# Peptides against a protein of PDB entry 3QIS, part 347

Target 1, 334 residues: chain A of PDB entry 3QIS
Amino acid sequence: PSLELSRREFVFENVKFRQLQKEKFQISNNGQVPCHFSFIPKLNDSQYCKPWLRAEPFEGYLEPNETVDISLDVYVSKDSVTILNSGEDKIEDILVLHLDRGKDYFLTISGNYLPSCFGTSLEALCRMKRPIREVPVTKLIDLEEDSFLEKEKSLLQMVPLDEGASERPLQVPKEIWLLVDHLFKYACHQEDLFQTPGMQEELQQIIDCLDTSIPETIPGSNHSVAEALLIFLEALPEPVICYELYQRCLDSAYDPRICRQVISQLPRCHRNVFRYLMAFLRELLKFSEYNSVNANMIATLFTSLLLRPPPNLMARQTPSDRQRAIQFLLGFLL

## One batch from the design tools (peptide; made by RFdiffusion4, then SolubleMPNN)

Design b2_p30_3_s1 (from b2_p30_3 with E1S E8K E9K N11K N14M E20K)
Fold by OpenDDE base, seed 3:
Structure b2_p30_3_s1 (fold): chain B 334 residues (1-334), chain A 30 residues (1-30)
Amino acid sequence: as target 1 above (334 residues)
Amino acid sequence: SEDEELVKKIKEEMEELREKYLEEKEEEEE
């Protein structure tokens, strides 16, 4: 069997978090026999492509003189955003299009990624006094490394290194303040807040706004701003309640005094973000007659975002563990 | 409350940060 490919080189310029890009090409069976095609892993890879790339269709059958369109879809989810922000991964791949009883065809994928505040650590963002798109990539890497070291020192209760002439970190990320301050000002009376989804176009505008500016107001509906906050919290490489404290939160869930002591042991940025979010959510709950928001809905929603089980325990979370996690958060909302 | 005081401090710090950022942007455009 033999195929003709309309294109073999693909460039995805200015790839952004949650922005789908598509490139299409045609494959034609120029042989006299039917052929089956599939994208196959390279010898050392488990998957035919990187997590941010997809081929559609990834396999198929072509009669003689048949042609099919293949879409190459680039989409950076929460699962790929952190490694692309750090430059650990890049918009580069090689796809192997295999023919049954035929030859391999190589496709080259290239491009560039634009960093996002989404998927960046709270510690790194507290050190970013400018929008992330204005931070040099080299400085971004250094900020992530320094942030990891400070998180570890804080969790270990190591004496803070002397606050030398390094610029003091922000109390919280400016992106969290922008989202929460907007919701606090404009969304407390919003009916069905956190229950109605945002618009995808507005979500993209909000992400681009937070990545490129420090605005006076966030664009889009209150629903889109609310969903952007959820997306931000979901995309964090380390949840607002650090994985190291997860079990202690569950164990303390019915003792409000112990719950407050557990939160006091968070790294400063994580602790401040947690307290800031709880202050906002308590304010939102005062307007429950207007916004139809209740403590059980909020606790259920935010528990999955703020108090994630460690990756090694994700598959073992019991309904009892989830109920304890919800109860822990309820102790800060009521 | 301690949380209301934190919210106030965050707001003050972030308003100052935004003002400084806008001033730095005006200087970069001149």
Scores: peptide ipSAE 0.645, ipTM 0.952, DockQ to the pose 0.793
Fold by OpenDDE base, seed 4:
Structure b2_p30_3_s1 (fold): chain B 334 residues (1-334), chain A 30 residues (1-30)
Amino acid sequence: as target 1 above (334 residues)
Amino acid sequence: SEDEELVKKIKEEMEELREKYLEEKEEEEE
C-alpha cells in the first residue's frame, strides 16, 4: 500500500491560550489495495502527539483512489498552557502517519506560542509590572525561578520577603485586580452572575486584553468578565490555596478561627489573592436580592477552583472531603 | 476590617501602577 499526502509541513503562527487553530491536508490511496492508516507514537513516546495537538481522524480505512481530509487541531488548554508559557514546551512536534503493511510518513509541526497571564503562577504575575506580552522571554524564566524560590521561603517561614528589593512584588497580580475591580464596579447588580456563561469571542478578547495591556475597562459583558475570572483561577498551575494546605483546610473546615490561621500561612501572594477574592465575593453577596447569587452557589463554584486536592489525592476525594472544602469557603463568605 | 484595608491598599497600588504604565507608554511613542 502507498499514500500520497497533499502537505507534510504545518506552521501554526501566534498560537494563543484557548484559541483553536486548524490546518488541513489530504491523504489519498494511490495504490491498488485498500489500506489502513493511523497516527502512531514515536519510539520513546506514549502518545502520537503532544497534548496541545490532535489529528482528526487519527485512523481510518481508504479504498483504492479514496481521499480523506485530516484536520490537525492545535488547542492550548489549561493542561498545556503553563509549560508553553515557561518555554519548557514549544509549538513543535513530529507526527508519524503509519500505513499498515506500508511506510511511515512524517509530518512536521512548527510554530510559535504567545505567552499568557493565564496559566502563569501567582508569584510570577505579582512580579510582572507590565503585560506578559511586553515581558522578554528571558525575564519570564527568571521571574518563574525567583517565584518558586520565594514561595518555598515563604512556606518554610525562613526569610521574610526582602522588603528592600528594588522591585517589590505586587500585593496581587494586576490581572486579578483588573477582573475583580471590573466586576466590583459593574457586575454587583448583574442578574445570574457566575451562572450565565460568557461569550467565547468576548472571552478571547478579555484574555488578549489582559495579556497585552493594563486597560481602564475590560471589554465584554459582565458574564464574560466573570467567566474569565473562573478560567484564570482554573488555569493557575498552583491553586490560590496551595496544595500543601489542602488537608489542613479540610481539617479546620468547622472552626472559623483555625480556618483563618491556615490562610495566614499561605505565601503572601496567595494569601492576598484569597482575601481579595473573599472580600469581593462577600460584597457580591450583599446584592443577592439583585443578582440572585447565594453563598452556597458561590462556595460550591469557587471551592473547585481555589481549594483543589493535590494531584496525588484527586482520585481519592470523597463526598465528605468536598463538603468540608465547601464549608471551609463558606466560613469566609458568611 | 483588615480585608477592607487590603482591598484599599491593592486599589492604591494598582492605580499607581496603571498611571506609571500609561506614562511610560506615552514616552515610548514620542
Scores: peptide ipSAE 0.637, ipTM 0.951, DockQ to the pose 0.833
Fold by OpenDDE base, seed 5:
Structure b2_p30_3_s1 (fold): chain B 334 residues (1-334), chain A 30 residues (1-30)
Amino acid sequence: as target 1 above (334 residues)
Amino acid sequence: SEDEELVKKIKEEMEELREKYLEEKEEEEE
């Protein structure tokens, strides 16, 4: 069997978080026998492609002189955004199109990724006084390294070193403030806030706005701004409540004094973001007659975002653990 | 409350940051 490929080199320019890009090519059976094709893993790979790439179809049959269109879909989700932001991974891959009893055909994937504040650490964002797209990639790496060191110092209760000539970190990321301040100003009376989904086009505009500017007003509906906040919190490489404190939050869930002590042990940026979000959500709950938002709904929604289990425990969450996590947040909303 | 004071302090810091950023952008465009 043999195939003819219309293209073997694919370039995905300006790849962004949650923005789908598609490139298409044709494969044709120029042989005299039916053939089965499949994308196969390279040597030592478990998957035929990186997590941000997909082929559709990834397998199939071709009769003699049959042609099929294959779509190469590039989509950066929350699962790939952090490693692309840091430059640990890149928009580069090689696909192996295998023909049963035939040849292997290699496809080259290349391109560039545009960094996002989505999937960037809270500590790094607290050090970014400009939009992330204005920050040199080298400086982003340095900010993530510094963020790790500051987190470790905070957990160890090390005395802050003297405020040397280093620019003071923000209390919270500017992106969190932009989203929350907008919602506080314009969305407290919004019916079904956090229950109605946003528009995908508006979400992309909000992401691009936060990555490229410090606006006076976030574009889009209150529902889109609210969903953008949820997406931001979900995309964090480490949740607002650090993984190290997860179990202590569950253990303290019914003691409000211990809950506050656990939160006081968060790194400064995480602690400030947590307190700021809780202040906003308590304010939103004062308008429950207008927005139909209640503490149980909010606690249930935000628990999965703010108090995520460590990756090693994800498969072991009990209904009891989830209820304790909800109860922990309820103690800050009531 | 301590949280209201934090919210106020965040707002003041961020409004100053935005003002400075806009001023720096106007200077970069001239």
Scores: peptide ipSAE 0.645, ipTM 0.953, DockQ to the pose 0.845
Fold by OpenDDE base, seed 1:
Structure b2_p30_3_s1 (fold): chain B 334 residues (1-334), chain A 30 residues (1-30)
Amino acid sequence: as target 1 above (334 residues)
Amino acid sequence: SEDEELVKKIKEEMEELREKYLEEKEEEEE
């Protein structure tokens, strides 16, 4: 069997978080027999492509002289954004299109990723006084490494090392302030806030706005700004409540005094973000007659974002653990 | 409250940050 491919090299320029890009090519059976094609893993890989890439269809049959269009879809989700922001991964791959009883055809995928504040650590963002797109990638790596070391020192209650001339970190990421301050100003009376989905185009505009500027106002509807806040919290490499404190939050869920003590042990940036979000959500709940938002809905929604189980415990989360996690947040909303 | 003071302090810090950022952008455009 033999195939003809219309293209073998694909370039995905300016790949962004949550922005789908598509490139298409044709494969044609120029042989005399039916053939089966499939994308196959390389020798050391478990998957035929990286997590941000997909081929559609990834397998199929072609009759003699049949042609099929294959779409190569590039999409950076929350699962790939952090490793792309750090430069640990890149928009580069090699696909192996295998022909049953035939030869392999190699496809080269290349491109560039544009860093996002989405999927960046709270610690690193607190050190970014400019939009992330204005920060050199080398400096982003250094900021993530330094942020990890400061987080660990904060959790261990170790004495801060010497006041090297590192600029004082922000109380919270500017991106969190921009989203929350907008919602506080404009969305407290918004009916069905956090219940109505945003528009995908507006979400992309909000992400691009936060990555490239420090605006006076966030673009889009209140629903899109609210959803962008949820997406931001979901995309964090570590949740606002650090994984190390997860179990202690569950164990304290019915004692408001212990809950406050647990939160006081968060790294400064995480603690400030948590307190800032809770202050906003309590303000939003004062307008429940207008916005139809209640404490149980908010606690249920934000629990999955703020108080995520550690990856090793995700598969073991009981309904009781979820209820304790909700109860923990309720103690800050009421 | 301690949370109201935090919200106020965040606002003050972020307004100053935005002002400085806009000044730096105006200087980069001249």
Scores: peptide ipSAE 0.636, ipTM 0.951, DockQ to the pose 0.835

Design b2_p30_3_s2 (from b2_p30_3, 14 letters changed)
Fold by OpenDDE base, seed 3:
Structure b2_p30_3_s2 (fold): chain B 334 residues (1-334), chain A 30 residues (1-30)
Amino acid sequence: as target 1 above (334 residues)
Amino acid sequence: SEDEELMEKIRKEMEELRKRYLEEEKLKAL
């Protein structure tokens, strides 16, 4: 069997977080026999492609003189955004299109990624006083490395090295302030806030706005700004409550005094973001008659975002653990 | 409260940051 491919080289320019890009090509059976095609892993890979890439269809049958369109879909989710922001991964791959009892056909994937404040650490963002798209990629790497070291020192209760003449970090990321300050000013009376989804086009505009500027006003509906806050919190490489404190939060969930002591052990940026979010959410709950928002809904929604189980415990989370996690947040909302 | 004081401190710091950014962007456009 043999295939003819209309294209073998694909370039995905200006790939962004949550923005789907598609490139199409055709495969044709120019043989006299039916053939089966499939994308296969390379010798050292577990998957036929990187997590941000997909082929559709990834396998199929072709009759003689049949032609099929294959879509190569590039989509950067929360699962790929952090490694692309750091430059640890890149928009580069090689796909192997295998023909049963035939040849391998190699496809080259290339392109560039545009960094986002989504999927960047709270510690790094507190050091960014300019939009992330103005920060050189080399400096982003240094900021993430420095942020990791400062988090570890804080958790180990090591004496902070003298804050040398380095610019003082922000109390919270400017991006989370822009989202929360907008919601505080304009969304307290918004019916079904955090219950109605945003518009995908508005979400993309909000992400691009936060990555490229410090605006006077966030674009889009209050629902899109609210969903952008949820997406931001979900995309954090380290959740607002660090994984190291997860079990202590569950163990303290019914003692409000111990809960406050656990939060005091967070790194400064994480602690400030947590307090800032809880203060905003308590204010939002005062307007429950207008916005239909209640403490149980908010605690249930934000628990999965702020108090994530460590990756090794995710598969073992009990209904009791989830209820304790919700109860922990309720102690800051009531 | 300590949380209200933190909220006011954040607001002030961020409004000053935004103001400086917008002033710098105006100067680049000249």
Scores: peptide ipSAE 0.617, ipTM 0.953, DockQ to the pose 0.867
Fold by OpenDDE base, seed 2:
Structure b2_p30_3_s2 (fold): chain B 334 residues (1-334), chain A 30 residues (1-30)
Amino acid sequence: as target 1 above (334 residues)
Amino acid sequence: SEDEELMEKIRKEMEELRKRYLEEEKLKAL
């Protein structure tokens, strides 16, 4: 058996978070026998491709002189965005198209990724006084390393952040402020806020706006701006409530005094973001007659974003743990 | 309240940051 491939080299330029790119090629059975093709893992890999890449179809049968179109789909989700932002992973791969009882055909995938504030740590974003697309990739790595060291110092209560005024971190990321300040000004009377989905095109414009500028106004509907805030919180490498405090939040869920003490132990940026979000959500609840928003809906929605179980406990989360997590947030909304 | 003071501090810092950014971008376009 043998195949002819219309293309073997693929370049994905300017890959962005949540923006699907597609490249297509044809495979043709130029042999005299039916053949089965499949994309196969390399010797040390568990998967035939990296998590941000997909082939469709990834396997199939071809009769003699049959041709099939294969789509190579590049999509950076929340699961790949952090490692691409840091440069730990890159838009580079080699696919092995295997022909049963035949040859292997190698496909080269290359390209470039454009960093996003989505999937970047709260600590690193508090140090970024310019849009992330203006920050050199080498400096993004340094900011993540510096942020890790400061988080550890904050958790250990070792050093007051008495940093000089020029190098002092922001109280919260500018991207969170842009989203929340817009919603506070324009969306408090918006009917069905956080219940109506945004438009996908508007969401991409909001992401690009936050990555490239510090605007006077965010583009799109109030629903798209609200959904962009949810996507931002979901894409964080570590949730607003750090993983190390997760169990203590559940254990304190019915004691409002202990809940406030647990939040006081968060790193400064995480604590400020939490307090800022809770203040906004309490203000939004004053307009419940206009926006149809209630405390139980908001607590249920934001609990999965702000208070995520550690990766090792995700598979073991009970309905009781979820109810305790919701009760913890309700104590800050009421 | 302590939360209102934090909100006002954030607003002030961010409005100053945005103003500086927009002034710098205006100077690059000239």
Scores: peptide ipSAE 0.616, ipTM 0.953, DockQ to the pose 0.898
Fold by OpenDDE base, seed 1:
Structure b2_p30_3_s2 (fold): chain B 334 residues (1-334), chain A 30 residues (1-30)
Amino acid sequence: as target 1 above (334 residues)
Amino acid sequence: SEDEELMEKIRKEMEELRKRYLEEEKLKAL
């Protein structure tokens, strides 16, 4: 069997977090026999493509002289954003289109990723006094490495931050402040806040706005700004409550004094973000008659974002663990 | 409260940051 491919080289320029890009090509059976095609893993790979790439269809049959369109979809989710922000991964891949009893056809995928504040650590973002798109990628790597070392020192209660000539970090990421300050000013009376989905186009505009500027106002509806906050918290490589404290939060869930002591042990940026979010959410709950928001709904929603189980425990989370996690957050909302 | 002091500190720091940013962007547009 043999195929003709309309294209073999694909370039995905300016790939952004949550922005779908599509490139299409045709494959034609120019042989005299039916053929089965499939995308196959390269040697030593488990998947036929990287997590941010998909082929559709990824397999199929072609009769003689039949043609099929294949879509190559590039989409950076929360699962790929952190490794792309750090430059650990890149918008580069090679796809192997295999014919059963035939030959392989190689497709080259290339492009560039534009860094996002989404999927960047709280520690690194607290050091970013400019939009992330203005920060050189080399400096982003250094900021993540330094931020990891500071987190570890903070958790170990070791030596105070060397008062070296490094600019003082922000109390919280400017991106979180922009989102929360907007919601505080404009969304406290918004009906169905955090219950109504945002618009995908507005979410992309908000992400681009936060990545490229420090605006006076965030674009989009209050629902889109609220959802952008949820997406931001979900995309964090380390949740607002660090994984190391997860179990202690569950164990303390019914003792408000111990809960506060656990939060006091967070790294400074994480602790400040947690307190800032809880202060905002308590303010939002004062307007429950207008916004239809209640403490149980908010605690349930934010538990999955702020108090995530460590990856090794995620598959083992019991209904009791979920209820304890909710109860932990309720102690800061009430 | 400690939380109110933190909120005011955040607000002040961020307003000063935004102000500086917007001043710098105005200067780049000239």
Scores: peptide ipSAE 0.608, ipTM 0.951, DockQ to the pose 0.807
Fold by OpenDDE base, seed 4:
Parts: sequence; C-alpha cells; structure tokens
Structure b2_p30_3_s2 (fold): chain B 334 residues (1-334), chain A 30 residues (1-30)
Amino acid sequence: as target 1 above (334 residues)
Amino acid sequence: SEDEELMEKIRKEMEELRKRYLEEEKLKAL
C-alpha cells in the first residue's frame, strides 16, 4: 500500500493559551488495495504527539482512490501552558503516519508560542512589573529560578525577603489585581456572578489584554472577567495554597484559629493572594441579595482551584477530604 | 482590619504601577 500526502510541513504561528489552531491536509490511497493508517509513537515516546497537539482522525481505513482530510489541532491547555511559558517545551514535533504493511510518513510540526501570565507561577508574576509579552524569554527563565529559590527560603523561614532590594516583588500579581479590582468595582451587583459562563471570544480578549498590557479597564462582561479569574487560578502551576500545606488545611478545617496559622505559613505571594481573594469574596457576599452568590457556592467553587490535592494524592481524594477542604475555605468567608 | 490594610496596600502599589506603565506608553507614542 502507498499514500499521497498533500502536505508534510506545518507551521503554527503565534500559538496562545486556550486558542485552538487547526491545519488540514489530505491523505489519498493511490494504491490498488485498501489500507489502514495510524499515527504511531516514535521509538522513545509513549504518545504519537505532544500534549498540545492532536490529529483527527488519528487512524482510519482508505479504499483505493479514497481521500481523507486530517486536522492537526494545536491547543495549549492548563496542562501544557507552564512548560511552554518556561521554554522547557516548544511548538515543535514530528508525527509518524504509519501505513499498515506500508511506509512511515513523517510530518514536521513547527511554530512559536507566545508566553502567557496564565500558567506562570505566582512568584514569577510578583516580579513581573511589565506585561509578560514585554519580558524577554531569558528573563522569564531567570524569574522562575529566582521564584523557586524564594519559595524555598520562605517555606524554610530562612531569610526574610530582602526588603532593601530596589526590585521588591509585588504584593500580588498585577493580573490578579486587575481581575479582582474590576470585579470589585463593577461586578458586586452582577446577578449570577461565577454561575453564568463567560463568552469564549471575551475570555481570549481578556487573556490577550493581561498578557500585553496593564489596562485601566478589562474588556468583556463581568461574567467573562469572573471566569477569567477562575481560569487563571486553575492554570497556576502551584495552587494558591501550596501543595505542602494541603493536608494541614484539611486537618485544621474545623478550627478557625489553626486555619489562620496554616495560611500564615504560606510563601508571601501565596499568602497575600489568598488573603486578597478571601477579602474580595467576603465583600462579594455582602451583596448576596443582588448577585445571588452564597458562601457555600463560593467555597465549593474556589476549593477546587485554591486547595488542590498534590498530584500524588489526587487519585485518593475522598468525599470527606473535599468536605474538609470546603469547610477550610468557609472559615475565611463567614 | 489587617485584611483592609493589605487591600489598601495592594491597591496603592498597583495604581502606582499602572500609572507608571501608562505614562511610559504615552512617552513611547511621542
């Protein structure tokens, strides 16, 4: 069997977080026999492609003189955004289209990724006083390394952040402030806030706005700004409550004094973000008659974002653990 | 409250940051 491919080289320019890009090509059975095709892993890979890439269809049958369209879909989710932001991974791959009893056909994937504040650490973002798209990639790497070292120093209670340095970190990421300050100013009376989904186009505009500017106002509806905050918190490589404190939060969930002591042990940026979010959410709850938001809904929603189980415990999370995690957050909302 | 003091500190820092950014962007457009 043999195939003809309409294209073998694909370039995905300006790939962004949560923005789907598609490139299509055709495969044709120019043989006299039916053939089965499939994308197969390379010799050292477990998957036929990187996590941000997909082929559709990834396998199929072709009759003689049949042609099928294959879509190559590039989509950077929360699972790939962090490694692309750091430059650890790139928009480069090689796909192997295997023909049963036939040849292998190689497809080259290339392109460029545009860094996002989404999927960047809280520590790195606290050092970014400019939009992330203005920060050189080399400086992004240095900021992540410095962020890791400061997180470790803070957890070990070793050295107070040198309050004398000309480049003090921000109290919280500017992106979190932009989102929360907008919601505080414009969304406290918004009916069904955090219950109504945002618009996908508005979400993309908000992401692009936060990545490229420090605006006076965020574009889009209050629902889109609220969902952008949820997406931001979900995309964090380390949750607002660090994985190291997860179990202690569950163990303290019914003692409000111990809960506050656990939060006091967070790294400075994480602690500030947590306190800032809780202060905002308590303010939002004062307007419950207008926005239909209640403490149980908010605690349930934000628990999965702020107090994530460590990856090693994720598969073992019990309904009791979830209830304790919700109770922990309720102690800061009530 | 300690949380109100933190909120005010954040607001002040961020408004000063935004102001500087917008002033710099105006200077680049000249």
Scores: peptide ipSAE 0.608, ipTM 0.951, DockQ to the pose 0.899

